# Peptides against a protein of PDB entry 4XPM: the designs that were tried, part 38

Target 1, 160 residues: chain A of PDB entry 4XPM
Amino acid sequence: VMLHSKNVKGFLENTLKPYDLHSVDFKTSSLQSSMIITATNGGILSYATSNNDVPKNSINEINSVNNLKMMSLLIKDKWSEDENDTEEQHSNSCYPVEIDSFKTKIYTYEMEDLHTCVAQIPNSDLLLLFIAEGSFPYGLLVIKIERAMRELTDLFGYKL
Target 2, 67 residues: chain B of PDB entry 4XPM
Amino acid sequence: DIKGTIAFDTHGNVIESTGVGSQRIEDIGDLSKVTLDAEGFAQVQGDSLLVHLYKRNDITLAVYTSA

## One batch from the design tools (peptide; aimed at target 1 N14)

Design b2_p21_3_s3 (made by RFdiffusion4, then SolubleMPNN; its pose is not in this set)
Fold by OpenDDE base, seed 4:
Structure b2_p21_3_s3 (fold): chain B 160 residues (1-160), chain C 67 residues (1-67), chain A 21 residues (1-21)
Amino acid sequence: as target 1 above (160 residues)
Amino acid sequence: as target 2 above (67 residues)
Amino acid sequence: MKAELAELHDKILKEIYSYKF
């Protein structure tokens, strides 16, 4: 099954879903945003947001989109810096992972009051980016993005 | 008798927290350094609560109880 | 208590990883 543009958008929308555990009384909010961006310039290829309360074509929507663009660019820049920084790659904010024999890294970044994590889709020019509220714990956020990446095998090796 | 829980990964980041555990996230630093027995268990006395630890699959669960 | 703790641990993980993503 190939991921088409519509499928990618739908996939990202599905990643917004919160956790609601029953083994323990723990639940999260939905992700604020989920994006696939370019590793080269932080351009957004696809995104989903849980902020459905903003009227379409409103100034608030424009600001929201611009905010996503800004966050995407900032996180991309930070990611780029860390990918060239051995010390940062050994910090607790970096999770080396292996998916289907492909190695990648998951980074967690605090952005204002938001919790974010980003990971390069293995062997690709793409980054997967999750933005969550500060109440969303980083450990779970990392698990979530790893699980998500495991479902994006069609994008492994994608080059711009 | 569980008063709360914290599950955290090897980086010290929270996976889940409940009850009093949600108010004790700062404990992770010390809990992560506790020596576990051969089965992956430990108990730590903290203030008035007893913390039961279990680690497997690189995830540590801390359970807070009164005793 | 140990058994209960281990069981709870496993239940939590199983539940978390039961999510598709």
Scores: peptide ipSAE 0.778, ipTM 0.960, DockQ to the pose 0.799
OpenDDE base, seeds 1, 2, 3, 5: peptide ipSAE 0.778, 0.778, 0.777, 0.777; ipTM 0.960, 0.960, 0.960, 0.960

Design b2_p21_3_s4 (made by RFdiffusion4, then SolubleMPNN; its pose is not in this set)
Fold by OpenDDE base, seed 2:
Structure b2_p21_3_s4 (fold): chain B 160 residues (1-160), chain C 67 residues (1-67), chain A 21 residues (1-21)
Amino acid sequence: as target 1 above (160 residues)
Amino acid sequence: as target 2 above (67 residues)
Amino acid sequence: MKEELAALHDAILKEIYSYKF
């Protein structure tokens, strides 16, 4: 899959879609947010949210963006700490994975009542971040983010 | 008849849950310790329900039935 | 039951991994 810069946001929007299984009667909510952020300072390069009914330049829109910025910084900080902590890397909250010969790690973090998952895009200065409601199971969230990363090969090796 | 299901990974995290399985997530701790046969199957009698287990590709499926 | 269980397991995974972005 080839992604142009213009297509990144569209891709993230597609990641918001819920799982709706039919083999068993199981359906998730949509992801609350999907983001690509910098590993260095948690800056948001691109994002998508399920809340699109907020008027532009409204207080609610500003609060929403500020909330995403806050969450991205918090998660980036936690990720940075864990990447330098061998004990945390061996916890059940860390999933080592290999994609196209590149090693990376998927981390799950509880943020208030939200379930979050973050992973470094292989060999890059970028992190992929999913934010979901507490009802979204972590095991499925991990699978989702791994699958998503496999589609972001154009971002592999991206350096700031 | 199936009363519910739980699918979970090797970290004990839920992938999906349905029916009574959604109310028995705490069972994963014990279910993960069950010895499976050579084909990846096991059955465990738990409380009033029978739990059927199958593991493949690092994903365990638990199916709850009355018998 | 074993065959049914295995089939259900694989069906679930197939659905999950067929998710398109």
Scores: peptide ipSAE 0.778, ipTM 0.963, DockQ to the pose 0.903
OpenDDE base, seeds 1, 3, 4, 5: peptide ipSAE 0.776, 0.778, 0.778, 0.778; ipTM 0.960, 0.963, 0.963, 0.963

Design b2_p21_4 (made by RFdiffusion4)
Pose (drawn by RFdiffusion4):
Structure b2_p21_4 (pose): chain A 143 residues (1-50, 63-86, 92-160), chain B 67 residues (1-67), chain P 21 residues (1-21)
Amino acid sequence: VMLHSKNVKGFLENTLKPYDLHSVDFKTSSLQSSMIITATNGGILSYATSNSVNNLKMMSLLIKDKWSEDENDTNSCYPVEIDSFKTKIYTYEMEDLHTCVAQIPNSDLLLLFIAEGSFPYGLLVIKIERAMRELTDLFGYKL
Amino acid sequence: as target 2 above (67 residues)
Amino acid sequence: TDSEELDAFIKEMLDAIEDKY
């Protein structure tokens, strides 16, 4: 099994869109970046930006390790269930940036959102949990 | 009139904020400790501003008005 | 779609507070 590079890229581009509420006068900026990376090496499989390529590689590996350390050390952590599949959503403050990361269930891949410091964490968590519901094709993807 | 709002989750993380809500994010620590009535409502205040609380689906909404 | 659902949800919570108080 392999990834359909163009469609995953398109998916990540769609995850970039900001929230724009009218019930209250609230709107976020769009995500800084959205990436799928390996849980193993932190390598980037696909990404979308709304800063530079060099900067994404560094952040990705850093969050991969932070996630790796938390995932087996016997912040916020949200246990989630999607169609009886389990995963965990972590938030990490990356300098002035807000980030969310979660392992795509039973896969060797992580989904990573990078937003500005003004993007509320609770909202970032909801965005990534719903986005993961669209990634059933990637559940169990093994390297 | 509504002076502001804050919505926050069970971890106390913010989902959205407007008005004085964005200036009072620190209120969440106290607000999250408020025990709501049987229907999910409460009213509390730190100062001249009245905070109306309603919680459903693990999301608490606080709206700020005058007392 | 996500933003619209969230907007509707927040509106419902505001309506509930208005009806109550």

Design b2_p21_4_s1 (made by RFdiffusion4, then SolubleMPNN; from b2_p21_4, 7 letters changed)
Fold by OpenDDE base, seed 1:
Structure b2_p21_4_s1 (fold): chain B 160 residues (1-160), chain C 67 residues (1-67), chain A 21 residues (1-21)
Amino acid sequence: as target 1 above (160 residues)
Amino acid sequence: as target 2 above (67 residues)
Amino acid sequence: SLSEELDKFIQEMLDAIKKKF
């Protein structure tokens, strides 16, 4: 069983939702973007953005998508570099995690004024990528992507 | 009585911050070095605030109070 | 939800601190 593209899109859209911690009266903004990209080339397989008010096929949409493509490629490149750098894997920007006996890593990257995190879907050629505002704390972003990854078991082991 | 909070992970990255905690993110460096008791608690006297620490499942919560 | 899950966890930690101190 594999996730359908429509289901993946819906999943990513759901990940955009902000955190609201009433216990301490803390709330975040929505994620700016959520994407599944290829680990090989950084190609976007699916994505969701918090700004859906852009008309389809408009110049603004094209520019927005192109920007996502650029960011995804840059982050993929950084991720690839870090995957080959043991020192980076032991930094505070790398979180080794285990999901259902599968090991993966979550990386946090600052992109201009944005906070991003990326994680390889276990044993797959795919990366899950979150892009948030700078006010979104990295520790929470990591928790968010880890929890989200647990819902993508159908993609575990996916090879291109 | 709570003046603020900071929750942070084992990497020292913020999970949440509120109140005075939002203005004291730099405290994480020192707070992360505090020795906790067998139950995962500690109390640390700051400048003018008391910090109550509790760690569970790799999350440390710091609660700032006046006393 | 994920937010609720974490919120509940934080609340439990808060309660534990309040009880301890």
Scores: peptide ipSAE 0.771, ipTM 0.955, DockQ to the pose 0.911
OpenDDE base, seeds 2, 3, 4, 5: peptide ipSAE 0.771, 0.771, 0.771, 0.770; ipTM 0.955, 0.955, 0.955, 0.955

Design b2_p21_4_s2 (made by RFdiffusion4, then SolubleMPNN; from b2_p21_4, 7 letters changed)
Fold by OpenDDE base, seed 2:
Structure b2_p21_4_s2 (fold): chain B 160 residues (1-160), chain C 67 residues (1-67), chain A 21 residues (1-21)
Amino acid sequence: as target 1 above (160 residues)
Amino acid sequence: as target 2 above (67 residues)
Amino acid sequence: DLSEELDKFIKEGLDAIKKKF
């Protein structure tokens, strides 16, 4: 089973939704961006952004996409380094998780004033990447991306 | 009479925070070291506030109260 | 969803703390 590009795009768009709790007065902003990228070179396969006010083909959109490409590459590089660094894998910024008997890791990275979270889709050449404002707490971001990955079972084992 | 809350994970990262809890994220370092009872509870005296802890499923909830 | 799950946890915790202390 394979997810079509449109389905993936829609999925990523849904991940942008903020949290709004009622047990306590807590709410978050929407994710700035949600992406599926290649683990090999950080290429963007699909993405969604909460900034829908930018006209298509405008200079602002181009800048936005270019910024996403840059962030994707930087985070991929950091992820790749950490995957080869046992010390980093034991830091508080790394969450080993198991999904349906598949092992993967969730990493949190601060990117300037943004909070980011990245995880390898289990046994695949793909990374799921969330980019949020600095006010978005990391613990919640980790839970969010873990739950999202559980919905991407069709991509488990995907190789480029 | 809850003044605020912090929920945090086993890595000490915030899941949610409200009220005074949002201003006391640095407390997590100490709160994470508190020994909980068999039911997952603890009470810690802060500066002017009490902190009530409840942990279940690797998530700790800290509730700040005046008493 | 996750929001509901988290709300449930927090509510349970708040109630439990209220009862405990």
Scores: peptide ipSAE 0.744, ipTM 0.953, DockQ to the pose 0.919
OpenDDE base, seeds 1, 3, 4, 5: peptide ipSAE 0.743, 0.743, 0.743, 0.742; ipTM 0.953, 0.953, 0.953, 0.953

Design b2_p21_4_s3 (made by RFdiffusion4, then SolubleMPNN; from b2_p21_4, 8 letters changed)
Fold by OpenDDE base, seed 1:
Structure b2_p21_4_s3 (fold): chain B 160 residues (1-160), chain C 67 residues (1-67), chain A 21 residues (1-21)
Amino acid sequence: as target 1 above (160 residues)
Amino acid sequence: as target 2 above (67 residues)
Amino acid sequence: SLSEELDKFIQEMLDAIRERF
C-alpha cells in the first residue's frame, strides 16, 4: 500500500502545525514549509507551505514555488555531501535514528535566518524536509521530523 | 517557584526554553556535563539561581528556581 | 497529537522534578 499524492499533501499540511507546550509556557510558529523531495536530484514530489494567502497560478505563487525548488536543491546537495562525510555525520547537526528497524539520519541546517532539517525516508530515494523560522529550536525540529517519518511507513523502501 | 526552563537533547540542541532559561541557553554546555544520580537527577547552583536537572529518554530538562 | 505527546512527556518530567526536590 502506497500513499496517494493527495494523502501525502494532507500529511505534509498537517506537519505545518506548531508545537504548543502547555506544561511550560512555550509555543512555536508553524513550519514555513514541509516537503518530500527526491534524494537524487532534489525534485519536489509534494509540498505544503504556511503561506497560503497567495492566489493560485499567480506570479507570487510561481515565485514561492521556485524558491522552494531552490531551497530543496540546496539542501539536497548539502545532505548528499554530508552523507559522504563521516565527520559531518558525527556532528551535533546529525541525528542517527532507527525507525522500525530501519536506520536513517536527520540533519539540521541553517539556511539564512531559517532553521531546516532533512531526513531520508528509510531505505528510500525520498527525503522529508522541514523549513522553519529561526525561533524554532533545532532539538524540537528533530523530534518533529522523526515523529513525522514514523507515519510514512508506506514510503519506506520507495525507489524511483 | 519556577523562573524558567530549558529542555535539550543529547546533542545540546534546545527542545524548548522558557523564562530565564531562554536567556541562559549557553548554560547547556555546562549542564550537559553534570553527573546525574542513578535516577537521572541533579541539582546545580547556577549564578543566583538553582538548577534542577532530570534526564529521561535522551531529553534533559533544566528547571531554574531561586531556591 | 505530536505536540500533546511531547507536552505530556515534559509534564511528567516536571512532576518528577517537583517530587524529587
Scores: peptide ipSAE 0.775, ipTM 0.955, DockQ to the pose 0.915
OpenDDE base, seeds 2, 3, 4, 5: peptide ipSAE 0.775, 0.775, 0.774, 0.774; ipTM 0.955, 0.955, 0.955, 0.955

Design b2_p21_4_s4 (made by RFdiffusion4, then SolubleMPNN; from b2_p21_4, 8 letters changed)
Fold by OpenDDE base, seed 2:
Structure b2_p21_4_s4 (fold): chain B 160 residues (1-160), chain C 67 residues (1-67), chain A 21 residues (1-21)
Amino acid sequence: as target 1 above (160 residues)
Amino acid sequence: as target 2 above (67 residues)
Amino acid sequence: SLSEELDKFIQEGLDAIKAKF
């Protein structure tokens, strides 16, 4: 059973939630954005963003969406380059992971003042992309996206 | 008397940080090189603070204390 | 949840360190 658009949107919205630990005094901000994009051209298939206080069809919303499109394209391009670069795949910003016997990689990218991470949904033409503020630790971001991908098994192997 | 913490992964990236740990992220480079005992522990003297290390499942927790 | 797992790990570590040192 494949996820419907609403289901994916809801899933992505859920990933925006911050973490607040109790063992120690540590909490994060919400993710700025969470997206599923195509690995082929960086097209956004679904997205969720924080700060939904922006009126619909406003200039601010348009700018926000356009910014997401730009970010997705830039990150896709960088991801594509790294996927074709053995050295980059062995860099400190690349996390090879295995989920249910499927191998994929998580990349962390600093985009301006934002912390981002992207990972190919295993054996698919899709990328999961998290965009967070610069205060969001990369190590936590990586774990977060790994956990999220484990919930997207329906998209494993999805080809466009 | 914990003064702060840092949890970091095998890539040296922060998972969480609190207290003085948040101001000592640069310590991860050296802390990651510390040889742990068979149980995954180590203690390192750092300036006026002690750093206690605990590693399990590829995550290292550094706890900063005064003693 | 990840939050719960992290809390569990950190608490475990804190307790273990306390016992060790």
Scores: peptide ipSAE 0.731, ipTM 0.952, DockQ to the pose 0.885
OpenDDE base, seeds 1, 3, 4, 5: peptide ipSAE 0.730, 0.730, 0.729, 0.728; ipTM 0.952, 0.952, 0.952, 0.951

Design b2_p21_5_s3 (made by RFdiffusion4, then SolubleMPNN; its pose is not in this set)
Fold by OpenDDE base, seed 2:
Structure b2_p21_5_s3 (fold): chain B 160 residues (1-160), chain C 67 residues (1-67), chain A 21 residues (1-21)
Amino acid sequence: as target 1 above (160 residues)
Amino acid sequence: as target 2 above (67 residues)
Amino acid sequence: MKKELAELHEKILKEIEEQSL
């Protein structure tokens, strides 16, 4: 099976859904954004956002896209630095994980008042990036992105 | 009777929190150091509340109740 | 309480998995 651009977009849109735990009185907001970006330069290959009520080609839409571009670049840079820093890889902000015998790392980053989580899609030049409100707990965000990556096996090994 | 809950991972990051647990996230540091029994359970008396702990699959659940 | 705690833990995990992709 191969993921087409439309399929990737739809997948990212599905990742936006919140958690609503009924066993306990706990629920999250939807993710603000979900993106697949390049590990090389932070370019956005695909993205989804919760705020879809912005008119196309409006100033607000342009600002929103520009904001995502800025965030993706900043997070990519931080990720690149951490991937070359043994100390950062052993911090509580780094989760080494293995998916189908492929090793990768999940990083959590505070971006202003937002909670972000990023991980390299195994053996690829791509990063999966979640952006959530500050009320979204990091432990749950890590679980969310790990489970999401398990569904992206078609992108494993993708090289630019 | 449950006053609140906190679930957290092995890195001490919150997975979920409710009730009084949401106001006691700082307890995770101490709770993570508690020695659990062979079944993964423990109880800790803190202030006016009793904390019930259970760990399985690298996730610890803390339930706050009245003593 | 132990049984209840374990059951609650399991319910939480199950919900998380069901609501994850």
Scores: peptide ipSAE 0.781, ipTM 0.959, DockQ to the pose 0.983
OpenDDE base, seeds 1, 3, 4, 5: peptide ipSAE 0.781, 0.781, 0.781, 0.781; ipTM 0.959, 0.959, 0.959, 0.959

Design b2_p21_6 (made by RFdiffusion4)
Pose (drawn by RFdiffusion4):
Structure b2_p21_6 (pose): chain A 143 residues (1-50, 63-86, 92-160), chain B 67 residues (1-67), chain P 21 residues (1-21)
Amino acid sequence: VMLHSKNVKGFLENTLKPYDLHSVDFKTSSLQSSMIITATNGGILSYATSNSVNNLKMMSLLIKDKWSEDENDTNSCYPVEIDSFKTKIYTYEMEDLHTCVAQIPNSDLLLLFIAEGSFPYGLLVIKIERAMRELTDLFGYKL
Amino acid sequence: as target 2 above (67 residues)
Amino acid sequence: SDSEELDTFIEEMLEKIEEKY
C-alpha cells in the first residue's frame, strides 16, 4: 500500500482553512501548516502551508520526539475514539506557535497542525479530531 | 448588552473568545470550577461584569454582560 | 462545514442563555 501523494496533499490543504463564526464575532487565521509525518523518524510525507520548508522539517522532528516521549512516559492530552479506533491528541507550544499532533490510529503516521499563537488550543484540538475522521483510509498504514 | 464571550473545553482550553472575553481569559480557572445547576446554568461575577455560564457537550459558554 | 456547525452550536447555547436569564 502507498499514499496517493496528490490527494493527501489536497487533503492537508483543505485542513488549512480558518474558522469564521457569525454567531459571535470570531474568526481565526488559517493554519500556518498541516503535515503528515512518520511516527518513526519524524520524516515528512506530505504538507501544506497557507513558514518555510526548512523550518517545517525541524519542527516536525521536534514534535515527533516530544510526542514519542509523552507516548511512553509511564500540556494537554485528549483521548479520542473514532469508529472504535483509539488515538490521542497532544498540544505543544512551539515557541509562539500552537501545535496539535495525533497519531493516525494504528498507523505509523502522525497528523500535525501548526497555527499561530492566537489560534485557540481548544479549537485546534476540535479541528484535528474532525480532520482525523476523514483519514480512515490511513488507519493501520504501516511502514 | 453582551460585552463578551468565552467558550472553553473540559481541559480549560479556549475554543473562542470575543469582547472582554479575550481580556479575561484568566477567568477560566475560576469559571471551570463553577458547579452548574441541573440544566447546566450558572451565574457568577468577578467585578461589575456578570458572567452567564451554560455547559453542554463538554463545552462551557460564558457570556459577559452588566449586572 | 465545520465552521458552520460550530457557529450553529454556539448560537444554540446563546439562545439557551437568553431563555434562561

Design b2_p21_6_s1 (made by RFdiffusion4, then SolubleMPNN; from b2_p21_6, 6 letters changed)
Fold by OpenDDE base, seed 1:
Structure b2_p21_6_s1 (fold): chain B 160 residues (1-160), chain C 67 residues (1-67), chain A 21 residues (1-21)
Amino acid sequence: as target 1 above (160 residues)
Amino acid sequence: as target 2 above (67 residues)
Amino acid sequence: SLSEELDKFIKEMLEAIKEKF
């Protein structure tokens, strides 16, 4: 059983939705972007952005996609470095998690004024990447990506 | 009589903050060191506010009140 | 939803604090 590209796209679009904690009157902005990228090269397999008003094939779309490509590569590189750095894996920016007996790690990275979070889909060559505004707290971002990743079981073990 | 809240994880990262809690994120460092009772609760005197703590499932909620 | 799930959890914690203190 494999997720279809359309289903993945829809999934990522759904992850863009903000958190609204009514009990304490706290709400976030929408995620700026949500992506599935390759752990090997940082190539984007699927993505969603909060700004969907850009006309397709326009120069603005091209620029935005190129920006995502750049960020994905940068984050992938940093992730790769951290995966080979024991100290970084024990920092407050790394969250070891277990999903259905599969172990993975969630990393938070500051990218300029943006808050990002990336996690390897368990036992796969894929990374799930969230990009949010600086106002989106990291603890919540981690919860968000963990919960989202639990819905990607079809991609567990996926190898390129 | 809640003046604000901070929820944070075991890494000291914010999950949510409201009211005066949003202005006291730096308190997390000290709050994370507070010894909780057997049920996961504690009460700590802040500058001018009381902080009521409860930890459950790796999430700590701090509630700021005047008393 | 995921947001609702966390909200419910936070709400329960908040209520627990209110009952405790």
Scores: peptide ipSAE 0.758, ipTM 0.953, DockQ to the pose 0.872
OpenDDE base, seeds 2, 3, 4, 5: peptide ipSAE 0.758, 0.755, 0.756, 0.757; ipTM 0.953, 0.953, 0.953, 0.953

Design b2_p21_6_s2 (made by RFdiffusion4, then SolubleMPNN; from b2_p21_6, 8 letters changed)
Fold by OpenDDE base, seed 1:
Structure b2_p21_6_s2 (fold): chain B 160 residues (1-160), chain C 67 residues (1-67), chain A 21 residues (1-21)
Amino acid sequence: as target 1 above (160 residues)
Amino acid sequence: as target 2 above (67 residues)
Amino acid sequence: SLSEELDKFIQEMLDAIKKKF
């Protein structure tokens, strides 16, 4: 069983939702973007953005998508570099995690004024990528992507 | 009585911050070095605030109070 | 939800601190 593209899109859209911690009266903004990209080339397989008010096929949409493509490629490149750098894997920007006996890593990257995190879907050629505002704390972003990854078991082991 | 909070992970990255905690993110460096008791608690006297620490499942919560 | 899950966890930690101190 594999996730359908429509289901993946819906999943990513759901990940955009902000955190609201009433216990301490803390709330975040929505994620700016959520994407599944290829680990090989950084190609976007699916994505969701918090700004859906852009008309389809408009110049603004094209520019927005192109920007996502650029960011995804840059982050993929950084991720690839870090995957080959043991020192980076032991930094505070790398979180080794285990999901259902599968090991993966979550990386946090600052992109201009944005906070991003990326994680390889276990044993797959795919990366899950979150892009948030700078006010979104990295520790929470990591928790968010880890929890989200647990819902993508159908993609575990996916090879291109 | 709570003046603020900071929750942070084992990497020292913020999970949440509120109140005075939002203005004291730099405290994480020192707070992360505090020795906790067998139950995962500690109390640390700051400048003018008391910090109550509790760690569970790799999350440390710091609660700032006046006393 | 994920937010609720974490919120509940934080609340439990808060309660534990309040009880301890």
Scores: peptide ipSAE 0.771, ipTM 0.955, DockQ to the pose 0.877
OpenDDE base, seeds 2, 3, 4, 5: peptide ipSAE 0.771, 0.771, 0.771, 0.770; ipTM 0.955, 0.955, 0.955, 0.955

Design b2_p21_6_s3 (made by RFdiffusion4, then SolubleMPNN; from b2_p21_6, 7 letters changed)
Fold by OpenDDE base, seed 1:
Structure b2_p21_6_s3 (fold): chain B 160 residues (1-160), chain C 67 residues (1-67), chain A 21 residues (1-21)
Amino acid sequence: as target 1 above (160 residues)
Amino acid sequence: as target 2 above (67 residues)
Amino acid sequence: SLSEELDKFIKEMLDAIKEKF
């Protein structure tokens, strides 16, 4: 069983939701973007953005998508570099995690004023990528993407 | 009595911060080095605030109080 | 939700601190 593209899109849209920790009166903004991209080329397979008020096929939408493409490629490149750098893998920006006996890593990257995190879907050629505002704390962002990754078991082992 | 909070992970990255905690993110460096008791608690006297620490499942919560 | 799960966890930690000190 494989996730359908529509289901993936819906999943990503759901990940955009902010965290609201009522117990301590802490809340975040929504994620700016959530994407599944290829680990090989950084190509976007699916994405969701918090700003959906842009008319479809408009110049603004095209520019927005192009910006996502650029960011995804840059992050993919950085991820690829780090995957070949043991020192980077032991930095505070790398979180080794295990999901259902599958090992993967979560990386946090600052992109201009944005906070991002990316993780390889276990044993796959795919990356899950979150882009958030700078106010979104990295520790929480990591928790968010880890929890989200646990819902993508159908993509575990996916090869292009 | 709580003046603020900071929750942070084992990497020293913030999970959440509120109140005075939001202005004391730099405290994480020192707080992460505090030795916790067998139950995962510690109390640290700051400048003017008392910090109550508790760690569970790789998350440390720091609660700032006046006393 | 995921947010609720974490909130619950943080709440439990907060309560534990309140009880301890």
Scores: peptide ipSAE 0.761, ipTM 0.954, DockQ to the pose 0.874
OpenDDE base, seeds 2, 3, 4, 5: peptide ipSAE 0.760, 0.759, 0.759, 0.760; ipTM 0.954, 0.953, 0.954, 0.954

Design b2_p21_6_s4 (made by RFdiffusion4, then SolubleMPNN; from b2_p21_6, 7 letters changed)
Fold by OpenDDE base, seed 5:
Structure b2_p21_6_s4 (fold): chain B 160 residues (1-160), chain C 67 residues (1-67), chain A 21 residues (1-21)
Amino acid sequence: as target 1 above (160 residues)
Amino acid sequence: as target 2 above (67 residues)
Amino acid sequence: SLSEELDKFIQEMLDAIKEKF
C-alpha cells in the first residue's frame, strides 16, 4: 500500500514525540519540527511542528512556515555540498548507514541554537529532516531518525 | 550510588546524560580511548568520581559513582 | 515504541554494569 500524503503527515507528527528513558531518568523535549523535503531544491512536501498554538492565517503562522522553508533550504544546500565533499563524509557529523541493503547517510547540523539532522531516504529524491532544541543530544537524534527511516520503506526509490 | 550517567556513540556524540554526567560531557574524549576487557567493561578513576564503562552494539554507557 | 526500545536497551546495559562492579 502506497504511503499517501495524509499518512506521511501522521507519521511525521508521531516522530515529534520525545524520548523518555526511565532507566536513567532522562527525558527530552519534543522535536520542534519534522519534515520530508525534496533533495533537488529543498521544497517541503510534508511537515509537522510541536507548537500549534499559533492562530491559523495569522502573521505569526506565516512567519513560522516561512522560517521552516528557510531552514529547509539551508540544510538542503549544506547536505548537497557535503554529498560532494569526501572529507565532510568522513567527519563525526556524518553517519553512513544501511537499511535493507540500501546505503544512505545521516548528517547532523547546528542551526543557530537548534540541533538538526537530515538523511536521504534510500535511493530517493527525498530527505527526512528533524529539528530539535539545543538540549536534544545529537547521538539520540541520529538514532531517532534512523529508526524513523526504517518505517518509510514505501518511499524508498521514490523519484520526482 | 549512581551520581550520573553518559551514553555516547562511536562518533563521541551524546545519546543521554544525567546528574554529574551532564556536567562532564568533555570526559567522552578520554572515555572513548579507554581499553575495554573482553566483555566490554572497564573501570576508570575520574577527577573525583569512579566511572564504570560498558560498550555494546556501538553504544558506550558511563556510570559515575563515588566509589 | 522507539523510546521504550532504547530504554530497555539502556536498562540492560545498566544492569550489566551493576552485576559486573
Scores: peptide ipSAE 0.770, ipTM 0.955, DockQ to the pose 0.881
OpenDDE base, seeds 1, 2, 3, 4: peptide ipSAE 0.770, 0.769, 0.769, 0.768; ipTM 0.955, 0.954, 0.955, 0.955

